# Designs tried in a protein design run: peptides against a protein of PDB entry 1LOE. Part 26

Target 1, 181 residues: chain A of PDB entry 1LOE
Amino acid sequence: TETTSFSITKFGPDQQNLIFQGDGYTTKERLTLTKAVRNTVGRALYSSPIHIWDSKTGNVANFVTSFTFVIDAPNSYNVADGFTFFIAPVDTKPQTGGGYLGVFNSKDYDKTSQTVAVEFDTFYNTAWDPSNGDRHIGIDVNSIKSINTKSWKLQNGKEANVVIAFNAATNVLTVSLTYPN
Target 2, 181 residues: chain A of PDB entry 1LOE as posed
Amino acid sequence: TETTSFSITKFGPDQQNLIFQGDGYTTKERLTLTKAVRNTVGRALYSSPIHIWDSKTGNVANFVTSFTFVIDAPNSYNVADGFTFFIAPVDTKPQTGGGYLGVFNSKDYDKTSQTVAVEFDTFYNTAWDPSNGDRHIGIDVNSIKSINTKSWALQNGKEANVVIAFNAATNVLTVSLTYPN

## One batch from the design tools (peptide; made by RFdiffusion4, then SolubleMPNN)

Design b2_p25_4_s1 (from b2_p25_4, 7 letters changed)
Fold by OpenDDE base, seed 1:
Structure b2_p25_4_s1 (fold): chain B 181 residues (1-181), chain A 25 residues (1-25)
Amino acid sequence: as target 1 above (181 residues)
Amino acid sequence: TGYKRIGFSATSNNSEISVVSVSFS
């Protein structure tokens, strides 16, 4: 498979290698996906398509991504809705907002979505989220209903460091999140 | 198709959600 490598340490006002969607934009050297207003959906895509799957050989690409994100809410007990890293068809557009995180449209498995996401979900949706009501990290395959989840304690307004690695040989996706002091 | 795009998405009713930095390989 083809390889793609990039890094962005500061997001400029004219970031040519990003496709901004919805309310997504850059300010103060950050990629701002949402503002503190109602019913906002913001996305940004890396402009170059990534060769994930080789149709001739069946091989799937390995990848590692690391990023730092911030959720800044008015208070720690009222935070909606969440943040995702996702992989989707090249012509992907913003999907349903709110609890669907702008990435999915249903809790039912829909293979036509062709979308995988790692969600950092701050709001409990009773129809699909883990019953304990915890904020959580989830792995989503063609559905907002995660195939696996783990509780996560949000630190409001703090930078979270994330590493996501996919091993094609084992078909294992690994996610880690830390709040450095 | 074997090609995809990667990205970030966020939704909110009250929060500012932002990305500080990213790397991919």
Scores: peptide ipSAE 0.811, ipTM 0.973, DockQ to the pose 0.934
Fold by OpenDDE base, seed 3:
Structure b2_p25_4_s1 (fold): chain B 181 residues (1-181), chain A 25 residues (1-25)
Amino acid sequence: as target 1 above (181 residues)
Amino acid sequence: TGYKRIGFSATSNNSEISVVSVSFS
């Protein structure tokens, strides 16, 4: 079976295995998705498509991804909007509306989206976010309205280590986030 | 189709959001 494996520990100025979208770019060896300005959306896709589903066998691929991200806001009490890891059709394009995190465009389930995201949501959108108002990690399937969420305490300006694993046999997606000491 | 792309996305009105490193397998 076809497999994909890659690691990027430093993002170079000519990172040819990424497709940059919106305001996404590389600087200081990091992938910078947004700068601290209003109404910004930035994305980056791994350039090689991932064979996630085999139409002949029906099998779905397992995967594990680990990454470190930083949200750096001038005011820890006012942070918008959030960050996602996502899997989408190969021709996926940035979406507008800050609350949609650049990935979705509706709170209504849309199977044609064919998009799954793990969101790290720092801004409460009353129309779809958990009613407790907490910043949260969410699993989003074809909608910005998460199918499952867990409260998350943002540490502003700190590196968050994330592990996301998908087990195709059980159809279970697991997410772990830690802030190293 | 059976092929997808993986990636990162962020939106902001006031925050710098960046990825430091990534691995996928």
Scores: peptide ipSAE 0.811, ipTM 0.973, DockQ to the pose 0.928
Fold by OpenDDE base, seed 4:
Order: sequence, then C-alpha cells, then structure tokens
Structure b2_p25_4_s1 (fold): chain B 181 residues (1-181), chain A 25 residues (1-25)
Amino acid sequence: as target 1 above (181 residues)
Amino acid sequence: TGYKRIGFSATSNNSEISVVSVSFS
C-alpha cells in the first residue's frame, strides 16, 4: 500500500490541508469542532485521501495516529455529546448529530457507511451505549453501537493524549488515552 | 475502493471540543 504521513502541531487560520465541515474551524492555533452551544456538529478531514486498502494485493495498511484533544464544558456535570477520530469514504459528509457524533446514522450495522470510528463518548444514550452509563471510549464499525468499549473518566478542560494504532496483520486496533500532569 | 479520508468529528449540546495537535503515519 501507499504510505501517508502528516503532522499538525498547531492549526493555522487557513489550514489548507484540512477540509472543514459543519461548525469546524480553527482558532488560537486549535482545531475547534464545536462551540459550547446546543446542537452543533463539527468535523475536519485531512484533505489528502489515505490508501487504506490495496486492491491489487488485498493488503490493508497499518497506521498509527496520535492526537491531543480537549473537551471544555461550562457545565462539568452534563457533558454532551462526544468526540471521534474516524476513517470514512473520501466524499464523507457530516452524518447524524447528537449521540451519533456526526459520523453514523444508525445503531444497526450498515456496511454501506464504510466508516470506522474511535469515539470518546461523554453522553449516555440508552439505546446503544454501555448500560453502566459511564463515559467511555468505543470502537465503532459501521454503527454508532460500539463493538468494544472501556470506561473513561473525563477531565473537563484538560488535554487528553491519544494514540490509536492499527495492525493489519492481526486486525487489531489499539487505543490509549492519558491525561498528563 | 481503497481510499478513505481520516478526520475528527464532534457533536455538542454544551461543550467546546477541540484538537490541539495530530500526527498520522
């Protein structure tokens, strides 16, 4: 497969290698996906498509991504809805908002979405989220209903460092999140 | 089709969600 790499350590006011969707924009050198208002959806795509699957060989690409994100809620108790890293068709557009995180449209498996996401979900949706009601990290494949989840404690306003790695040989996706001191 | 786009998405009713930095390889 072809290899692609990029790094953005600060987001400029005219970040040419991003496609902004919905309410996504850059300010103060950050990519701001949502403002602290109701019913917002914000996305940003890396402008260059990534060659994930090689039709000639059938090989799937390995990848590693690391990023730092912040959820800053004026009301620390009731935080909605969440944040995702996702991989989707090149012509992807914002999908259903709210609990669908702008990435999916159904809790039912829909192969036509061709979308994988790692969610950092701050709001409990009884129809598909883990019954314990915990904020959680989830791996979503063609559905907002995660194939796997792990409880996660949000630190409001703090930078979370995330590493996501995919090993094609083992078909394993790993996710780690830490809050540094 | 072997090509995809990667990105970030967030939805909110009450939160400012932002990305500080990113790397991909």
Scores: peptide ipSAE 0.809, ipTM 0.972, DockQ to the pose 0.932
Fold by OpenDDE base, seed 2:
Structure b2_p25_4_s1 (fold): chain B 181 residues (1-181), chain A 25 residues (1-25)
Amino acid sequence: as target 1 above (181 residues)
Amino acid sequence: TGYKRIGFSATSNNSEISVVSVSFS
């Protein structure tokens, strides 16, 4: 079975194993997806495609990813829009911005999207977000409207450590987020 | 196909969003 493994602990100015999209770029050894300006979309893809599905057996691959991200907003009471880890077709391009997080185009299920995302959503969109208005982690399958969500308390400007694991046998995706001291 | 790409995406009106490190297996 084909496997893919990689690790990037520092992002260089010429990070050749990333495909940068929108406003995404590297600076100061970090991958910067957005700056603190209006209406920005930034993405970065790992350059090598991942063999996620075996056409002969129908088996789906297991995976584990861990990453650290930072959201740094001028005011903790007004933070938009959010951050995602996603899996998409190899030729994926930035999608709708704002509340769609650059990954989706609709709150309606669209199987042609072929996209799964874990969102870290800082802005409440009344049309599809949980009614409690909490910032949240969501699992998105072919829609910006999450199939499941969990409230998340943003620590503005702090590093969040995330682990995402997918178990193909159980079809369960697990997400954890911690703010280490 | 059986191949996908993985990545990060962020949108903003007022926030700097960045990734410090990543691993995948």
Scores: peptide ipSAE 0.809, ipTM 0.972, DockQ to the pose 0.942

Design b2_p25_4_s3 (from b2_p25_4, 7 letters changed)
Fold by OpenDDE base, seed 1:
Structure b2_p25_4_s3 (fold): chain B 181 residues (1-181), chain A 25 residues (1-25)
Amino acid sequence: as target 1 above (181 residues)
Amino acid sequence: TGYKRIGFSATSNNSEIRVVSASFS
């Protein structure tokens, strides 16, 4: 597989290595995916495609991604809908909004989606989310219904540091989230 | 194909969601 590496510490208005979709844009050196308004969907893709899978050998690439994100809600009780890191087909476009996080269209497994996401879900959707109603981190494979979840305590307006690592040899995806402050 | 794109997505009705920094390797 090919090797891709990048680091973005400031998001500028002329960020040429990003493809902005929906309401996504840059301001004050930050990538703003959503504004504090109704029915907003925002995405940003790294412009260079990533060679994840080798069709000849079947080999899958290892990767590590780290990022810092903020969810800034009016209050800690009313927070919708969530944030994701995702891997999708090269020509991916925004999908269903709201609880589908702009990444999926169904709670039913759909292999044609060819999409994997790590969700940071702040809103409980009774149709697919864990029944305890907790805000959670989820691993989503071709469905908004996570294959695995872990409760997560949102700190409203605070920066969360995330590390996501995939080990192809073990087929293990690791997700960590910390609030340094 | 074996190629994909990576990225971030967020949805909201009342919240501003921002990414401060990002890296990939």
Scores: peptide ipSAE 0.802, ipTM 0.971, DockQ to the pose 0.941
Fold by OpenDDE base, seed 3:
Structure b2_p25_4_s3 (fold): chain B 181 residues (1-181), chain A 25 residues (1-25)
Amino acid sequence: as target 1 above (181 residues)
Amino acid sequence: TGYKRIGFSATSNNSEIRVVSASFS
């Protein structure tokens, strides 16, 4: 099957391999998804579609993605709403409702969405988030209600290094997040 | 279908959320 590989260490003003959606844009060599304003949704897609499933053979592709992101809030006590890495249909569009992180539109499982996300959720939504109220990393399959979560301590304004790996043979998605010292 | 797009998404009411670097393989 076809393979895709890319590395972006600086996001330029004419980043042609990205599709910007909502309020997403580049500035100061960074991809800014949201600014510190109310009710903002920003996304960026890699422009080339990824061949993740071969309908003839049934094979699913392995992948590894690594990225560094920052959530920069005025104070660490009130931070909304969150950040995601996601995989969606090629014609995917931003979704409204802050708690849906721009990716989903329901807590009900909807296989037709064909969307998987790893969420880094900073705001507790009682309708679907883990009852302990912790900020968390979640794996979302066709729903904003995560199939698995783990508590995560946000370091406001600090760069978080993330690695997400998918092993097709085992159907296991692995997520790691570190704040380097 | 077998083709998808990957990307980043963020929502906020008060926070600047940015990506510094990214790679995929």
Scores: peptide ipSAE 0.806, ipTM 0.971, DockQ to the pose 0.927
Fold by OpenDDE base, seed 2:
Structure b2_p25_4_s3 (fold): chain B 181 residues (1-181), chain A 25 residues (1-25)
Amino acid sequence: as target 1 above (181 residues)
Amino acid sequence: TGYKRIGFSATSNNSEIRVVSASFS
């Protein structure tokens, strides 16, 4: 199985290994997905497709991704809607905004989506989010309705360090988030 | 088949959401 590795420590004005979608762009050496405006959707894809399943061998790839993100809201009480790391078909385009995080279109399982996301959800959508109303990390498989969630306390304006690892042998996806500062 | 793209997505009504760094292996 092919392997892909990359590391981006800063995002330049002409970041050729990214495909920008929606409102996504680079500024001040950071990837800005959304501006502080209403109903915004921003995405960025790594330009090289990832060979995650080998049809000849049947092998599924392991992977580890790490990233640092910031949600910067005017106030901590009203923050919408969220941030995701996702894996989608190579021709993926922005999907429904708002609570669907630009990645999904339904709370119903749709295998044709072929999309897996780790969401960092700051806004409670009654129709699919955990009933406790907590901001949360979620694992989303072909649906915005997470198959598993964990409460997460947003630190507004602070850098969150995330590590996501997938073990193909166990079919387990692990997520960690820390605020070092 | 077997190819996917990875990426980030964010939606907002009032928040600026940024990625500072990223790696994949």
Scores: peptide ipSAE 0.802, ipTM 0.971, DockQ to the pose 0.954
Fold by OpenDDE base, seed 4:
Structure b2_p25_4_s3 (fold): chain B 181 residues (1-181), chain A 25 residues (1-25)
Amino acid sequence: as target 1 above (181 residues)
Amino acid sequence: TGYKRIGFSATSNNSEIRVVSASFS
């Protein structure tokens, strides 16, 4: 399969390798997806499509992505709605906002979505989120209802370092998140 | 199709969500 790699350490005003959607934009060398106002949806796509599946061989590509994100809420105890890394069709557009994180439209499995996301969910939606109400990391496949979740302690305003790796041979997606001191 | 786009998405009612850096391979 084809391979694609990139590294963005600063998000400049002329960041031409990103497709900005919704309220997403760059400022102060960072990608800002949302502002601290109600009902915002912001996305940014890497402009080059990723060849993740080889139609001739059927092989699926391995990948590793690393990123650092910040959720900065005026109130540490009331934070909505969340952040995602996602993989979607090349012509993907922002989907339902709020608890759907701008990535999905249903809690029901919809294969036509063709979308996988790793969510960092800060808001409890009773209809699909883990019943303990914890903020959590989730793996979402064609649905906002995660196939797997793990509780996550948000540190408001702090940089979270994330590594997501996919092993095609084992079909295993791994996620790690750390808040370095 | 074998091609997809990757990216970040965030929704908010009260939070500024930013990405500081990102890499993919």
Scores: peptide ipSAE 0.798, ipTM 0.970, DockQ to the pose 0.937

Design b2_p25_4_s4 (from b2_p25_4, 7 letters changed)
Fold by OpenDDE base, seed 5:
Structure b2_p25_4_s4 (fold): chain B 181 residues (1-181), chain A 25 residues (1-25)
Amino acid sequence: as target 1 above (181 residues)
Amino acid sequence: DGYKRIGFSATSNNSEIRIVSVSFS
């Protein structure tokens, strides 16, 4: 299978290897997905398509992604809505906002979405989120209703380091999150 | 056809969400 590798440590104002969607943009060498205003959806895609599986052999690719994010909310007691790292069809466009994180349109399983996401969800949606109401990390397959979740404590305004790895042989996706400070 | 795009997606009513750095392999 083909392999893709890239790294971005400074996001420029004319970042040619990103496709910006919705309110997503770059400023001060960072990728800003949303501002602290109502009803925003912001996305950014790596411009080159990723070869996930080989049609001739059927082999599925392994991958590892590592990133650092910051969520900065003026009111730490009411933080909405969150973000995802996601994998979607090459022509993907922003989907439903709010609790759907701009990636999905339903809590019902929809195979046609062909989308997998790791969510970092800061807002409790009664209809599909874990009943304990905790902020959480979730793995989403063709639905905003996660197939697995784990509670996560947001540190407002602090940088978090994330590693997401997929092992094709075991079909296991792993996620780790740490606050180094 | 075996090809996908990867990226980030965020929604907000009251939060600024930023990506500081990213790598993929």
Scores: peptide ipSAE 0.813, ipTM 0.975, DockQ to the pose 0.943
Fold by OpenDDE base, seed 4:
Structure b2_p25_4_s4 (fold): chain B 181 residues (1-181), chain A 25 residues (1-25)
Amino acid sequence: as target 1 above (181 residues)
Amino acid sequence: DGYKRIGFSATSNNSEIRIVSVSFS
């Protein structure tokens, strides 16, 4: 498979290697996906398609992505809804908002979605989220209902470091999250 | 054909969500 690598440490006002969707935009050298207002959906895609698998050989690509995010909520007791790192068809457009994180449209498995996401979910949706009500990291495959989750303690307004790695040989996706402070 | 796009997607009713940096390989 082909390999693609990129790094963005400062998001400029004219970041040409990103496709902005919904309310996503850049400001003060940061990628702002949402503002603290109701019913906001914001997305940003890397402009170059990624060769995930080779149709001729069947080989699937390994990848590692690292990023730093901040969730800044005026009210720490009412934080909604969260965000994802996601992999989707090249022509992907914003999907259902709210608890669907702009990525999915159903809690039912839908292979036509062709979408995998790692969610950082700050809002408990009783219909599909873990019953303990914890904010959590989830792995989502063609559904907002995660195939696996792990509790995560949000530090409001603080930078979190994330590493997501996919090992094609084992078909295992790993996620780590740390707050350096 | 084996090609996908990667990115970030966020929704909010009351939270500002920002990405500070990203690396992919």
Scores: peptide ipSAE 0.807, ipTM 0.974, DockQ to the pose 0.950
Fold by OpenDDE base, seed 1:
Structure b2_p25_4_s4 (fold): chain B 181 residues (1-181), chain A 25 residues (1-25)
Amino acid sequence: as target 1 above (181 residues)
Amino acid sequence: DGYKRIGFSATSNNSEIRIVSVSFS
């Protein structure tokens, strides 16, 4: 497979290597996916397609992504809805909002979506989220209903560091989240 | 065909969600 590597430490007002969708935009050197207003969807894609799978050899690419995010809510006990890091078809467009995080349209497995996401879900949707009601990290394959989840405690307004790694040889996706402060 | 795009997607009713930095390899 082909390889891609990039790093963005400050998001400029004219970030040429990003495709902005919905309400996503840059401000104050940050990528702002959403504002604290009702019913918004914001996305940003890296402009270059990534060669994830080689149809000739069957090889799947390894990858590692790391990022820092902030969720800033006026009410720390009422936070909706969350965000994902996702991998989708090259022509992907915003999908259903709210609990579907702008990435999926169903809690049922839909192979046609061809989408994998790591969700950072701040809102409990009874129809598909873990029954304990915890905010959580989830791994989503062609469905908003995660194949695996882990409880996560949101620190409102604080920076969180995330590392997501995929090992093609073992077919294992790992996710870590830490609050350094 | 094996090509995908990667990115971030967020929804909100009451929260601002920002990405501070990102790397991919």
Scores: peptide ipSAE 0.805, ipTM 0.974, DockQ to the pose 0.948
Fold by OpenDDE base, seed 2:
Structure b2_p25_4_s4 (fold): chain B 181 residues (1-181), chain A 25 residues (1-25)
Amino acid sequence: as target 1 above (181 residues)
Amino acid sequence: DGYKRIGFSATSNNSEIRIVSVSFS
């Protein structure tokens, strides 16, 4: 398969290798997906399509992504809704807001979505989220209802480091999250 | 056809969500 590699350590005001959707934008050298206001959806896509699957060989690409994020909520008790790192069709557009994180439209599995997301979910949606009500990391395949989750304790306003790796040979997606400070 | 786009998507009622840096390989 083709290999795509990129690194963005500072997000400029004219970041040409990103496609901004919804309320997503860059400021202060960071990618701001949402502001602390009601009912916002913000997305940013890497502009170059990624060759995930090779139709000639059937091979699926391995990948590793790492990123640092901050969730900054004026009210640390009630934080909504979260964000995802996601992989979607090249023409993907913002989907349902709120608990669907702008990526999905249903808790029912829909293969036509062709979307995989790693969610960092700060808000408990009774209909699909883990019953313990914890903020969590989830792996979402064609549904907002995660196929697997793990609890995560949000540190409001702190930088979290994430590594997501996909091993095509084993079909295993691994996610790690740490707060270095 | 095997091509996808990757990215970030966030929703909010009360949270500012920022990506500080990202790498992909």
Scores: peptide ipSAE 0.810, ipTM 0.974, DockQ to the pose 0.943

Design b2_p25_5_s1 (from b2_p25_5, 11 letters changed)
Fold by OpenDDE base, seed 2:
Structure b2_p25_5_s1 (fold): chain B 181 residues (1-181), chain A 25 residues (1-25)
Amino acid sequence: as target 1 above (181 residues)
Amino acid sequence: TKRIGFSATGNSEVRIVSVSFSSVL
């Protein structure tokens, strides 16, 4: 059995176990991915590689992650683009195009991407987002076009609690989001 | 072998307050 675990309750200025990409940085004990005046990409990776599947045995890891986030939009009528929790190859790099959330680069399925993301998408992109136009949570497998979505009501400036769990035996990823305040 | 992380784009401030992760292979 191979296990990996970590917890960060306060993000320090010299957070050694994170790799910052784009405009991602820490301030006031929080991880800031993007700032309101920027239209760029901000990312942060856990520095230690994680073994999610074993090519020799075919075993796939079970995992669970929990996190608290805040989206603080100065203009509540124009909130773009959202963010993701994602799992990608170790050499993953920021991607351009706001609607791709810094993770993907196409709506076409590309198995070579080897990237899974849970998106918290605040901006409607006609080409791939659900036609109802709702802000939504999506599960993205090798494409920005989600394999499944659920409407989500953003509470601007409020903390949201998220739990994401993957069960390898059932091949099911579950996502929960709550606003405790 | 993978890395996990967070990624954001756009015109709003996105902050992660805390995170916990656990995997078993």
Scores: peptide ipSAE 0.836, ipTM 0.979, DockQ to the pose 0.925
Fold by OpenDDE base, seed 4:
Structure b2_p25_5_s1 (fold): chain B 181 residues (1-181), chain A 25 residues (1-25)
Amino acid sequence: as target 1 above (181 residues)
Amino acid sequence: TKRIGFSATGNSEVRIVSVSFSSVL
C-alpha cells in the first residue's frame, strides 16, 4: 500500500512544496492562480509526484481532495474563464489558455495528454460547453470537452468548499461544491 | 506517476484558500 497526503492551509511567500507556472503565485497566504487580467494562465503543482496508477498491478489509487477557492471578478457579468483541479504527467506545462483553462489543447479526445481535470467553468464556449450556457462543474478526461457537467451558480468573491473523491473500485469520481457563507 | 495541481485562466482573480489531498494505492 502506498499512501500520499498533504495539506496546505496557508500559502506562504516561498511555498517550497509547490511548483508555480505561468502567473501563479502566493499572496496574503493564498494561492493566486490568476489576477484580473485577460489572456493569462496561472498554475501551481504539488511538487512531489503522486503514484496514481501502478503499471505492475494495474491498480488505481483511491483519492480524496478538498479545497476552498474564491473567484473574484471585477465584472460579475463577464467572468472568464474558470479554473481546474487536475492530474497530469509530472513534466506538465501550461497548455492552451482561455477556455482550455491552461490544461488542454483540444476538445477532441487526446490520450497523449494523460490528463484528468475537474473544471469550474465560468465562461460559455459554444464549441464544447453545455448548450444551456450555465456556469458549470465538469469532469474532463484528455479533453476540454467534459464527459459530464453540472450547472453551478458562481458567488463572486465568496469562498466555495469543494470535495473531489475517486473510488477506484467503482471508477466513479464525485464532486461536491458548497458555499458555506 | 503524476502531479496534481490547479490551473486558471481569464479575467478574474482565482484564489485557492486551502487544499488537502490523500491517496491510497
Scores: peptide ipSAE 0.839, ipTM 0.980, DockQ to the pose 0.945
Fold by OpenDDE base, seed 3:
Structure b2_p25_5_s1 (fold): chain B 181 residues (1-181), chain A 25 residues (1-25)
Amino acid sequence: as target 1 above (181 residues)
Amino acid sequence: TKRIGFSATGNSEVRIVSVSFSSVL
C-alpha cells in the first residue's frame, strides 16, 4: 500500500512543497492563483508526485481532497474564468486560453492529455459549456468539455468548502461544495 | 505518476485558503 497525505492550512512565503507556475504565488498565508487582471494563468502543483495508477496491477488509488477557496471578482456580473483542481502528468505546464482554465487546450477529447480536472467555471463558453449558461462545477477528463456538470451559484468574495472524493472500486468521483457563511 | 494542483485563469482573484489531500494505492 502506498499512501500520500498532506495538509496546508497556511501558505507560507517559501512553500517548498508547491511548484508555482504562471502567476501563482503565496501572500498573506493564502495561495493566490490569479489576481484580478486579464490574460492571467496561475497554477500551483504539489511537488511530490502521486501514484494514482499502477500499470503493473491495474490498481487505481482512492483519494480525498478538501479545500477552501475564494473567488473575489471586482465585477460580480463579469466573472472569468474560474479554476480547477486537477491531476495531470508530472511535467504538466500551464496552458493558454482563458476558457481552458490553464489546464486543457481543446474541447476535443485527447487521451494523451492524461488529465482529470474538477472545474469551478464562472464563465460561459458557448463552444463547450452547458447550454443553460449557468456557472457550474464540471468533471473534465482529457477535455475542457465536461463529462458531467452541475449548476453552482457563486458567492463573490465568500469562502467555499469543497470535498472531492474518488472511489476506485466504483470509478465514481464525487464533488461537494458548500458556503458555510 | 501524476501531480495534483490548482489552476485558474481570468479577471478575478482566486485564492486557496487551505487544502488537504489523501490518497491510498
Scores: peptide ipSAE 0.836, ipTM 0.979, DockQ to the pose 0.940
Fold by OpenDDE base, seed 5:
Structure b2_p25_5_s1 (fold): chain B 181 residues (1-181), chain A 25 residues (1-25)
Amino acid sequence: as target 1 above (181 residues)
Amino acid sequence: TKRIGFSATGNSEVRIVSVSFSSVL
């Protein structure tokens, strides 16, 4: 078996196992992707490549990720645009901003993207988001238009715990989100 | 071969407090 694992509970100023892109950086032991400034993209990648497919055997990796995030918006009635956990080619760079979350460039399926993302979307984009206008969690495969979504109520400034798991045998991706209190 | 990561856009502060990841091939 081939395994890849890492854990970061305190993000240091010289975190060597992260690749920072756009406006992403570390401060006060946290990874800050964006600040309360419009028209920015912030990203951070784990520096070590992940081998998730073996062409010789056909095996696909199982994975589990857990993380805690905070979205802190100055105006609770105007929160844009959200963030993603994503898996992309090793040479991935920031993509289109705004509603594309810095990960995709189109709502049309593009197999050349080779990117899967779990989005935590706080802003309603009429062209591709669920018509109810709810803030939502989405699973995105090669497109910002999610293949599946579920409504999610943002608690501004509060910590949320997320678990994402992929079972290769069933080809099922699961996402859980809780606000501990 | 892939990399994993986080990406955010917009007018709010998005912070990751902690993260763990494990994959088995």
Scores: peptide ipSAE 0.838, ipTM 0.979, DockQ to the pose 0.956

